# Ledger of designs, part 121: peptides against a protein of PDB entry 8OXM

Target 1, 371 residues: chain A of PDB entry 8OXM
Amino acid sequence: FKAEFRLAGGVNLPKIIDCVGSDGKERRQLVKGRDDLRQDAVMQQVFQMCNTLLQRNTETRKRKLTICTYKVVPLSQRSGVLEWCTGTVPIGEFLVNNEDGAHKRYRPNDFSAFQCQKKMMEVQKKSFEEKYEVFMDVCQNFQPVFRYFCMEKFLDPAIWFEKRLAYTRSVATSSIVGYILGLGDRHVQNILINEQSAELVHIDLGVAFEQGKILPTPETVPFRLTRDIVDGMGITGVEGVFRRCCEKTMEVMRNSQETLLTIVEVLLYDPLFDWTMNPLKALYLQQRPEDETELHPTLNADDQECKRNLSDIDQSFNKVAERVLMRLQEKLKGVEEGTVLSVGGQVNLLIQQAIDPKNLSRLFPGWKAWV

## One batch from the design tools (peptide; made by RFdiffusion4, then SolubleMPNN)

Design b2_p15_7_s2 (from b2_p15_7, 8 letters changed)
Fold by OpenDDE base, seed 3:
Structure b2_p15_7_s2 (fold): chain B 371 residues (1-371), chain A 15 residues (1-15)
Amino acid sequence: as target 1 above (371 residues)
Amino acid sequence: STKLANTIAELESLL
């Protein structure tokens, strides 16, 4: 390690360190404290297995369908080392940065990102009808601009077309793999875009196995397919390349059912892998900006000596694990709402659910469903 | 490996 470190900022003050490998290569790493990287590490391993399945299939291999992965080394229950994703930017930072965000640059007469967030926060506790009306008003006055990412980064038309295609394939692969694994918390800061490849990198994998549905504000979409995500695909939107890549990814996942179930079963019953949603994690993920000041996480780990009988906790855990496995098996059979669907029918249902303004309007305002 | 354990301990001391 080099003797110097940098702070990345944020509440947990992660440290950026430069390491010289035994190969003489310098590698930048993020050392994160007060965060459990075990779930990220496990999910990266599952993504690598999914990538192996996608590479074995001729149709998905020809399309270069992969989910981007990064290296995670968990050190303790609250610390670890992450590979620094050099040349990536959060899609939220590109789109809705306060000073130079693409929405402000390309749509200066639209609502500001702050105005949109404020309007949606004002209706957060209101009816679904009121949320829908305000969401539609926000969407009308906040038009998508993510097409400009590829246009700014790739000036050559042939390169631009290839990179837009790589982006569309990356969205499709990550959306379907993420849906199968029940990946949640897909807000605009948890999705990075690579400035050279135009591929997405999903970070902070702490909400998996549909645990986003048990949040105080339940997740109502299978993956992020918001208007800016679609705008980045260009004029074809969700049709053509995106749909075909989703179908080919889903076909490989469904044909790999036994392998995926066996892997997930081992992980769900691993006593070192806490994937269950707890009330404190749920509060942290859906905090109000006003509440950020008071929640010092002085959660002393010591005081939850709630000796609830180990037997009743274990029985409740096993029932949740069984339910997750059953739902995973249903997805891999194409069972949606008690009906068996074809790959095309299942992918179509998921796309419709993900783009439905009624589903998007019900999400937590911090998810920024209008972006 | 003792070297990995020492590297982990060094990284943990940086947290």
Scores: peptide ipSAE 0.019, ipTM 0.470, DockQ to the pose 0.030
Fold by OpenDDE base, seed 1:
Structure b2_p15_7_s2 (fold): chain B 371 residues (1-371), chain A 15 residues (1-15)
Amino acid sequence: as target 1 above (371 residues)
Amino acid sequence: STKLANTIAELESLL
């Protein structure tokens, strides 16, 4: 390890360190403290398995359908080391950085990201109708710009086209696998884009198995397919390449049902893997930027006094695990809202749910569904 | 434009 470190920013102040491997190669690593990386590590293993399934199928292999993975080494329940994703940027940083974000650069007369957030925060406790109306006003005055990512990074037209396809395939693969695993909506800072490949890297996998549906503001979309995400696909949007890649990914997932169920079952019952949503994690994920100051977790361990019998905790956990497995089995059978759908029907429903402004308007404003 | 459209169509036919 080099003696110097850099701060990556954020609440937990993760440290970027350089490490020289036994192979003599320098590698950047992110050291996180006060963060549980076990869920990220487990989800990376599941993604690797999904990638193996996708590579075995000829149609998904030809399309180069893969989820980008990174190395995670949990060191403790509150610390670990991640691979630094060199040459990646958060899509939120590219889109809505206050200084030089693409929205400010390409749409200087639109609402600022702050104005959009403020408008949606003002209606957070209002009716779904009021949320929808304000969301539509925000959307009219905050037009997508993510098409410019590939245009800025790839000046050669043939390369630009290939990279836009790589992006579209990456969104499709991650959307469908993310839906199967119940990752739900993803904060724009937790989706990285590779500046060389145009592929997405999903980080901070702390919400899985539809646990986003039990948040104080529940998720209403199967995956993030917001207007900027779609704009990055170019003029065809969700039609053509994206839809076909979703269908082929879903086909492989459904045809691999037994394997996926077995793997997820082993993980859900692993006592080292806490995937359940706790109230503190729920609060942290849906905090207001203004509330960041006070939640030092001075939750003293002393509220041990809820001696809920170990049996009742275990029974409650097992019932949640069983429900997750049942829902996973339904997804892999194409059961949506009590109806068995074809792969094309299921993918179509998921796309429609993900792009529906009514669903998007109901999301937690902190997750910026207008981006 | 036409070469790009044909390369697009070929690449889209391979996807």
Scores: peptide ipSAE 0.000, ipTM 0.351, DockQ to the pose 0.013
Fold by OpenDDE base, seed 5:
Structure b2_p15_7_s2 (fold): chain B 371 residues (1-371), chain A 15 residues (1-15)
Amino acid sequence: as target 1 above (371 residues)
Amino acid sequence: STKLANTIAELESLL
């Protein structure tokens, strides 16, 4: 290993290390400590299965609809090596980096990322109405800039158009598959963009099966479709290519119901796969920057002795697993709020829910819904 | 493999 490491952003301070292989090739690797990478590894296998389903369908194959996957090598329950996707950057680093972020470069007269975060933190404990008003003020004074990603990286107009199309397809595929799997915690540091392909790589898959809804601040959107995410699609936004790719992805998922249910059932009942949200993880994911000073979580493994009788834990787990499977079956049938929707109707509802400023204003401020 | 265990321990010491 090289003696130099880089920090990837985020609370867990994952270390980017450069490794020289026995083949003499340099490989960048992300070493995460204190994270259970088993959930990431399992979710990558589910994404590979979804990619297999998408490649079997002629319409999704022609559109090259895929979720970008990365190699996860869990080393221990607390450590693992991620194949760092060489040539990827967190969308948050590109957009809202303190020094060189695209918002600061292209919109120097807008609110700073810090001002936006501060305003939303001040109203975090306020009414939904107050949150909505402040969110709208923040959005008015923090205009989207993510269109400039493709413009900076791809100077040739034909390449630029192709890469913007690849981006739009990647957002559509990951949004629909992420919704079906109930993928949460889609903050701007958990979504990488490939600087060569313009495709998204979703990382930190530790919130799945709608466990984001049981966070202290519940998740209110099915996927990340914020203003910058939409701006990266160009002038058509969510209309045309994005919508059609969502519909075609949803069609393949709905037509693969039996396969998806069987795989998720096996995973939910795997005793080695802890997908349930624990209170400590929930607090950690929604920690305030102000609370970082006092909680050294000595994750003393010993405080899991909440002596609930083993029988009551198992019964509670089984009821949660059954509810997750039922909700997955509903999604794959197009059942939303007790109504059966067509593929187009379901995709439309999900898009409307994801772009609704009322839903976005209710998210945890650390999710940065204004970006 | 002892080589893998040593690599894990080296990586864990970097964390």
Scores: peptide ipSAE 0.018, ipTM 0.468, DockQ to the pose 0.035
Fold by OpenDDE base, seed 2:
Structure b2_p15_7_s2 (fold): chain B 371 residues (1-371), chain A 15 residues (1-15)
Amino acid sequence: as target 1 above (371 residues)
Amino acid sequence: STKLANTIAELESLL
């Protein structure tokens, strides 16, 4: 290792280190403390399996449908090493997190990101009707700008079109795979974009198997398909390439039902893989300071000493695991709200649920559903 | 094993 490190920012102050491999190549690595990377490592393996299924199908292979993966090496229950995703930026960093964010640059007369956040925090404990009205006011005065990402990075029109297509395919693949696995916590800092490929990299995979639905503020969308995510697809939005790529991804997932169920069953019953939501994790996820500058003391995860009686834990765990497997089987059969849907019908329902401003207005303000 | 354990301990000492 080099003796020098850099801080990557954020609450956990992850350290960027430079390592020389046995091949003499320098590689950047992200060392995270106070974070359990075991869930990320397991979910990356599931994504690699999904990629294998997508590469076996001729239609998804021709479309280059893949979910981007990175290497994770857990060191302990609270530490690990990540492959540094070189040439990636959080979508939130490009859009809203800096003084030169795309919203401020392209829409200087709109509400600031801070004004939007403040308005949504003021109604956080209010009715769903009040949340919806304020969310619609915020959305009217905060117009999407993510189309400018590809326009800034790719000046050649042919390259621009290819990269916008790669982005749209990446959103579609990750949305459907993420829905099947019940991936949550898809806030704007947990989604990176590659500045060269325009593909998305999903990070912080600790909310899976619909555990986002049991948070104090439950998740109400199947995946992130907010106005900026859609604006990045260009003029066609969700219609055309995105929808077709979702349908082809869903078709491969449904046709791979037995394989996906077997994989998830093994993971759910792995005693080393704690996928369940706990109250401390729920508090941590919904009390995260939005500004990278607030040194809130991370609640030490070391208080696992709640001696739950071993017998009652096992029966409760097995019932939750069975329910997750049952819900996964329903999704893979196209069962939504007690009705069997076609691939096109299921994908349409998921798109409508993800873009519904009533669902988006109910999310935790830190999820930034107006972005 | 010993090299990996030392590397883990070094990385953990940085955190």
Scores: peptide ipSAE 0.021, ipTM 0.480, DockQ to the pose 0.032

Design b2_p15_7_s3 (from b2_p15_7, 7 letters changed)
Fold by OpenDDE base, seed 1:
Structure b2_p15_7_s3 (fold): chain B 371 residues (1-371), chain A 15 residues (1-15)
Amino acid sequence: as target 1 above (371 residues)
Amino acid sequence: MSRLEATVAELESLL
């Protein structure tokens, strides 16, 4: 490795390192400490399998439907190395950077990202009605700008159009596969966009299998399809290309039910893979940035005395795994709210749920559902 | 130490 490193920022202070391979090629890598990358590695394997299924189908292959993947190498339960997603930027950095974010540049008279967050944090403990009203006020005074990403990066009109289609296809593929795998809503910093391809890269896959629904503020959307995500698709929004790509992705997933169930079953019963939401992880994912100061996890090792019998832990884990597999099977059968839907009906329901301001207003304000 | 163990130890020393 090179002796020099850079900090990527964030709480865990991941280190950007450059490595010379045995092939003499330099490769940038992200080294994370105090983080369990096993879930990310597993989810990348599932994405690769989904990509294989999508490439086998003629209709999805013609549309180039794929999920962008990166290499993850877990080193321990608390450390690992990730491939650096070169030429990507977090959508949150592009949209809501305090200095030069697209909202500030294109909508200087709108609410600041901070004002939006403050307004939504003030109503966090309020009724759903009050949350909805404030969310609508925020949305009215914080208009989407993500259309400008492709306009800034792709000056040629033909390239711009192609890249906007690539973006729309990437959102569709990741949304449907993300729904099937229960990734749910994604923080805007955990969605990267490639500045050359306009494709999305989903990072930090630490919430999967609908574990977002058991957070202190439960998830209310099947995937992130916020106003800026939709604005990036251009004038047609969720209609036309996005919808058709969702339907074709869902068709392939449903037709591959046995394969997907078998893969997920093997992963859920892998004793090396803990995908269950730890209460501390749940608190951390919905912690306020202001409260960062005092959670030194003094993991006082002494609360080991809840020796829940290993049998009761294993039985509880197996029951959670069974419920996840059952819910995955329901999704792959098109069972929504106790009703069997067609591919088009299921995709329509998911889109409507994801764009519903009532669902968006109920999300954790830290995840910025107005962006 | 295998090459892997040496690489892990090198990476852990960077954490």
Scores: peptide ipSAE 0.026, ipTM 0.584, DockQ to the pose 0.031
Fold by OpenDDE base, seed 3:
Structure b2_p15_7_s3 (fold): chain B 371 residues (1-371), chain A 15 residues (1-15)
Amino acid sequence: as target 1 above (371 residues)
Amino acid sequence: MSRLEATVAELESLL
């Protein structure tokens, strides 16, 4: 390793290190403490397998359908090393940065990101009807700008068109793969965009197998397909390229059912892989910015002494794992709400669910569903 | 210690 390190920002102060490989190449890495990277590592392995399936199929290979992956090396239950995603930026940083975010630059007369968040926090404990009305007011006064990402980064029209196509394909592939795996917590900081490829990189994979549905504020969308995500696709939006890429990805996933089930089964029953949502993790994911001051989770390791009979925990765990596998099998058969759908019907339902302002208005305000 | 174990221990000492 190089003798110098940098601190990354954030509560856990991860260390940025540079290493020289045996190949003489420099590689930047993020050393993270106080975090369990095992779930990220497992999900990256599943993504690599999905990519292998997508590369074997001629139609998905021709479309270059892939989910972006990064290297994860867990060191312990609370530490690991991540590949530094060089040349990526969080979509939230580009869109809603307080100083120079794209919304402020291109829509200076719209509501600020802070005003939008405040309005949605004020109704957080209100009815679904009140949340919907305020969400629609926010959306009316906060118009999409993510089209400008590709326009700023790619000045040549032919390159711009190619990169917008790469973006649209990346959104489609990651949305369908993410839905099949039940990937949650897709807020604007957990999705990076590559400034050179326009492809998305999904990070912080700690909510999977539909565990986002058991959060204090349940997740109501299958993936992030918010107005800015759609605006980045350009004038066609979800129609044409996006829809076709979703359908082709779903076809490959459904045709690979046995392989996907076998691997997810091995992972769900791995005693080293804790994928279940616990109450403390659920509270942490939906904390208010105002509550950041008091909950130092001094999770003293010692409160493991709730000797719930190991047998009752194991039986409860097995019943959750079985339900996850059954739901995964249903998705891969195209079973939605007890009805068997075609690939096109299933993809259409998922798109409609993801763009429905009634579903979006019910999300936790920290998810920023108006972005 | 293998070269891997030494590298892991070096990385853990940074945390």
Scores: peptide ipSAE 0.033, ipTM 0.623, DockQ to the pose 0.029
Fold by OpenDDE base, seed 5:
Structure b2_p15_7_s3 (fold): chain B 371 residues (1-371), chain A 15 residues (1-15)
Amino acid sequence: as target 1 above (371 residues)
Amino acid sequence: MSRLEATVAELESLL
């Protein structure tokens, strides 16, 4: 390893290290402490399997439908090494950086990212109606700018068009695969964009199997399809390429039901893989930035785990795993709200749910649903 | 200690 490291920022202060391989190649890596990378590693394996299924199908292969993956090596229950996604930037960094974010550059008269966040935090404990009204006011005064990402990075019109198509395909594939797996916590810092490929890289996969629905503020959207995400697709938005790529991805997932169920079943019953949302993790994910100062979790794990008999814990875990498998099977059958939908019907419902401002207004303010 | 264990310990010492 090189003797120098950099900090990546964020709460856990992950260390960026440069390593020279036995092949003489320099490789940047991210070393995380105080983080369990086992779930990320597992989800990356499932994404690789989904990519294998997508490559076997002629229609998805022709469209180059893939979910971007990165290497994860868990070292302990609290440490690991990640492949540094070189040439990627968080979509939040591009869009809402306080110094030189795209919203500030292209829409200097709109509300600042801070003003939007403040307005939504003020109504966080209010009614759904009040949240909706303030969300609509925020959206009216914070117009999407993500179209400028491809325009800034790709000056040649033919390259620009190809990269915008790559972006749209990446959003579609990751949205459907993410929905099937119940991937949550899709805030603007957990989604990277590759500055060369325009493809998305989803990071921090610690909320899966619809565990985002049991957060203190439940997740109300199947995936991130916010106004900036849609703006990056260009003038057609969710229509045409995005919709067709979602449908073709969903078709492959539904036709691979048995394989996906078998893989997820093995993972859910792996005693080394804790995918369940615990109350502490749930609180941590929805902590207010203002509360970051006091809760050093010297939560001694000595607090009374009620001696629920090992049998009652095991029975409760098995019931949650069974429920997750049942819901996964329903998704793969196209069962939504007790109704069996076609691939097109299911994809349409998911798109409508993801873009609904009523659903978006109910999200935790830290998710930044107006971006 | 395997080369892997030494590398893990080096990485953990960086945490």
Scores: peptide ipSAE 0.031, ipTM 0.616, DockQ to the pose 0.031
Fold by OpenDDE base, seed 4:
Structure b2_p15_7_s3 (fold): chain B 371 residues (1-371), chain A 15 residues (1-15)
Amino acid sequence: as target 1 above (371 residues)
Amino acid sequence: MSRLEATVAELESLL
């Protein structure tokens, strides 16, 4: 390796290193400590398999439907090396960076990202009605700007159009596969966008198999389809290209049920892979100061109620795995809320759930559902 | 120490 490293931003201060391969090629890598990359590595393998399924189908292949993947090499239970996603930026950095974020640049009279977060944190322990009202106020005063990403990066109108389509296809593919795998909502720093392809790269896959539903603030959306995510698709939003790409992805996933179940079964029963949400991990995921800004939520000791819902999971690991497999089978059969849906019906339900302001208002404020 | 173990140890020393 080169003797010099750079710090990547964020709480874990991952180290960016450059290595020279035996082929003489320089490769940038990210070394993470205090992080279990085994789940990331496993999810990347599943994404590669999903990509293989999508490439076998003529309709998804013609649309170039793929999930962007990166290399992950776990070194221990708490360390590993990742491929540096060169030419990507976190969507959160583009949108809500304090200095030069797109919201500040294009909407200087809107609420700041900090004001939005503060307002939503103030109601975090309030009723769903109060959360919804404040979320609607935030949304009214924080209008989406992600359309400007493609406009800034792609000046040629034909290129701009193709890249906006690539973005829309990437969101659709990652949303449906993410739903099937139960990745849930994804905070804005864990979604990278490629500045050349406009495709998304999902990183930090530490929540999978619907384990986001057992967080202290449970997930209420099947995937991230917030206003900025939709705004990046342009004027058609979730209609047309996005919907059709979701349907075509879901068709391939449903038609590959046995293969997907077999793969996930092998992973769920792998003794080297701990995918279960433990209470400490759950707390850590929703107590991370997401911003370097001084809003340390004071650990007030009264979080006794959140312990009760986690304590009734006295079910053996096998019963949890069986339940995950059963729910995966239901999703792949189109079973939603006890009803069998067509691909179009299922995709429609998922889109409606993901864009519903009532569902978005109930998400953990850290994950910035107004962005 | 294999080349892999040496590489792991080098990387771990960077953590």
Scores: peptide ipSAE 0.033, ipTM 0.625, DockQ to the pose 0.032

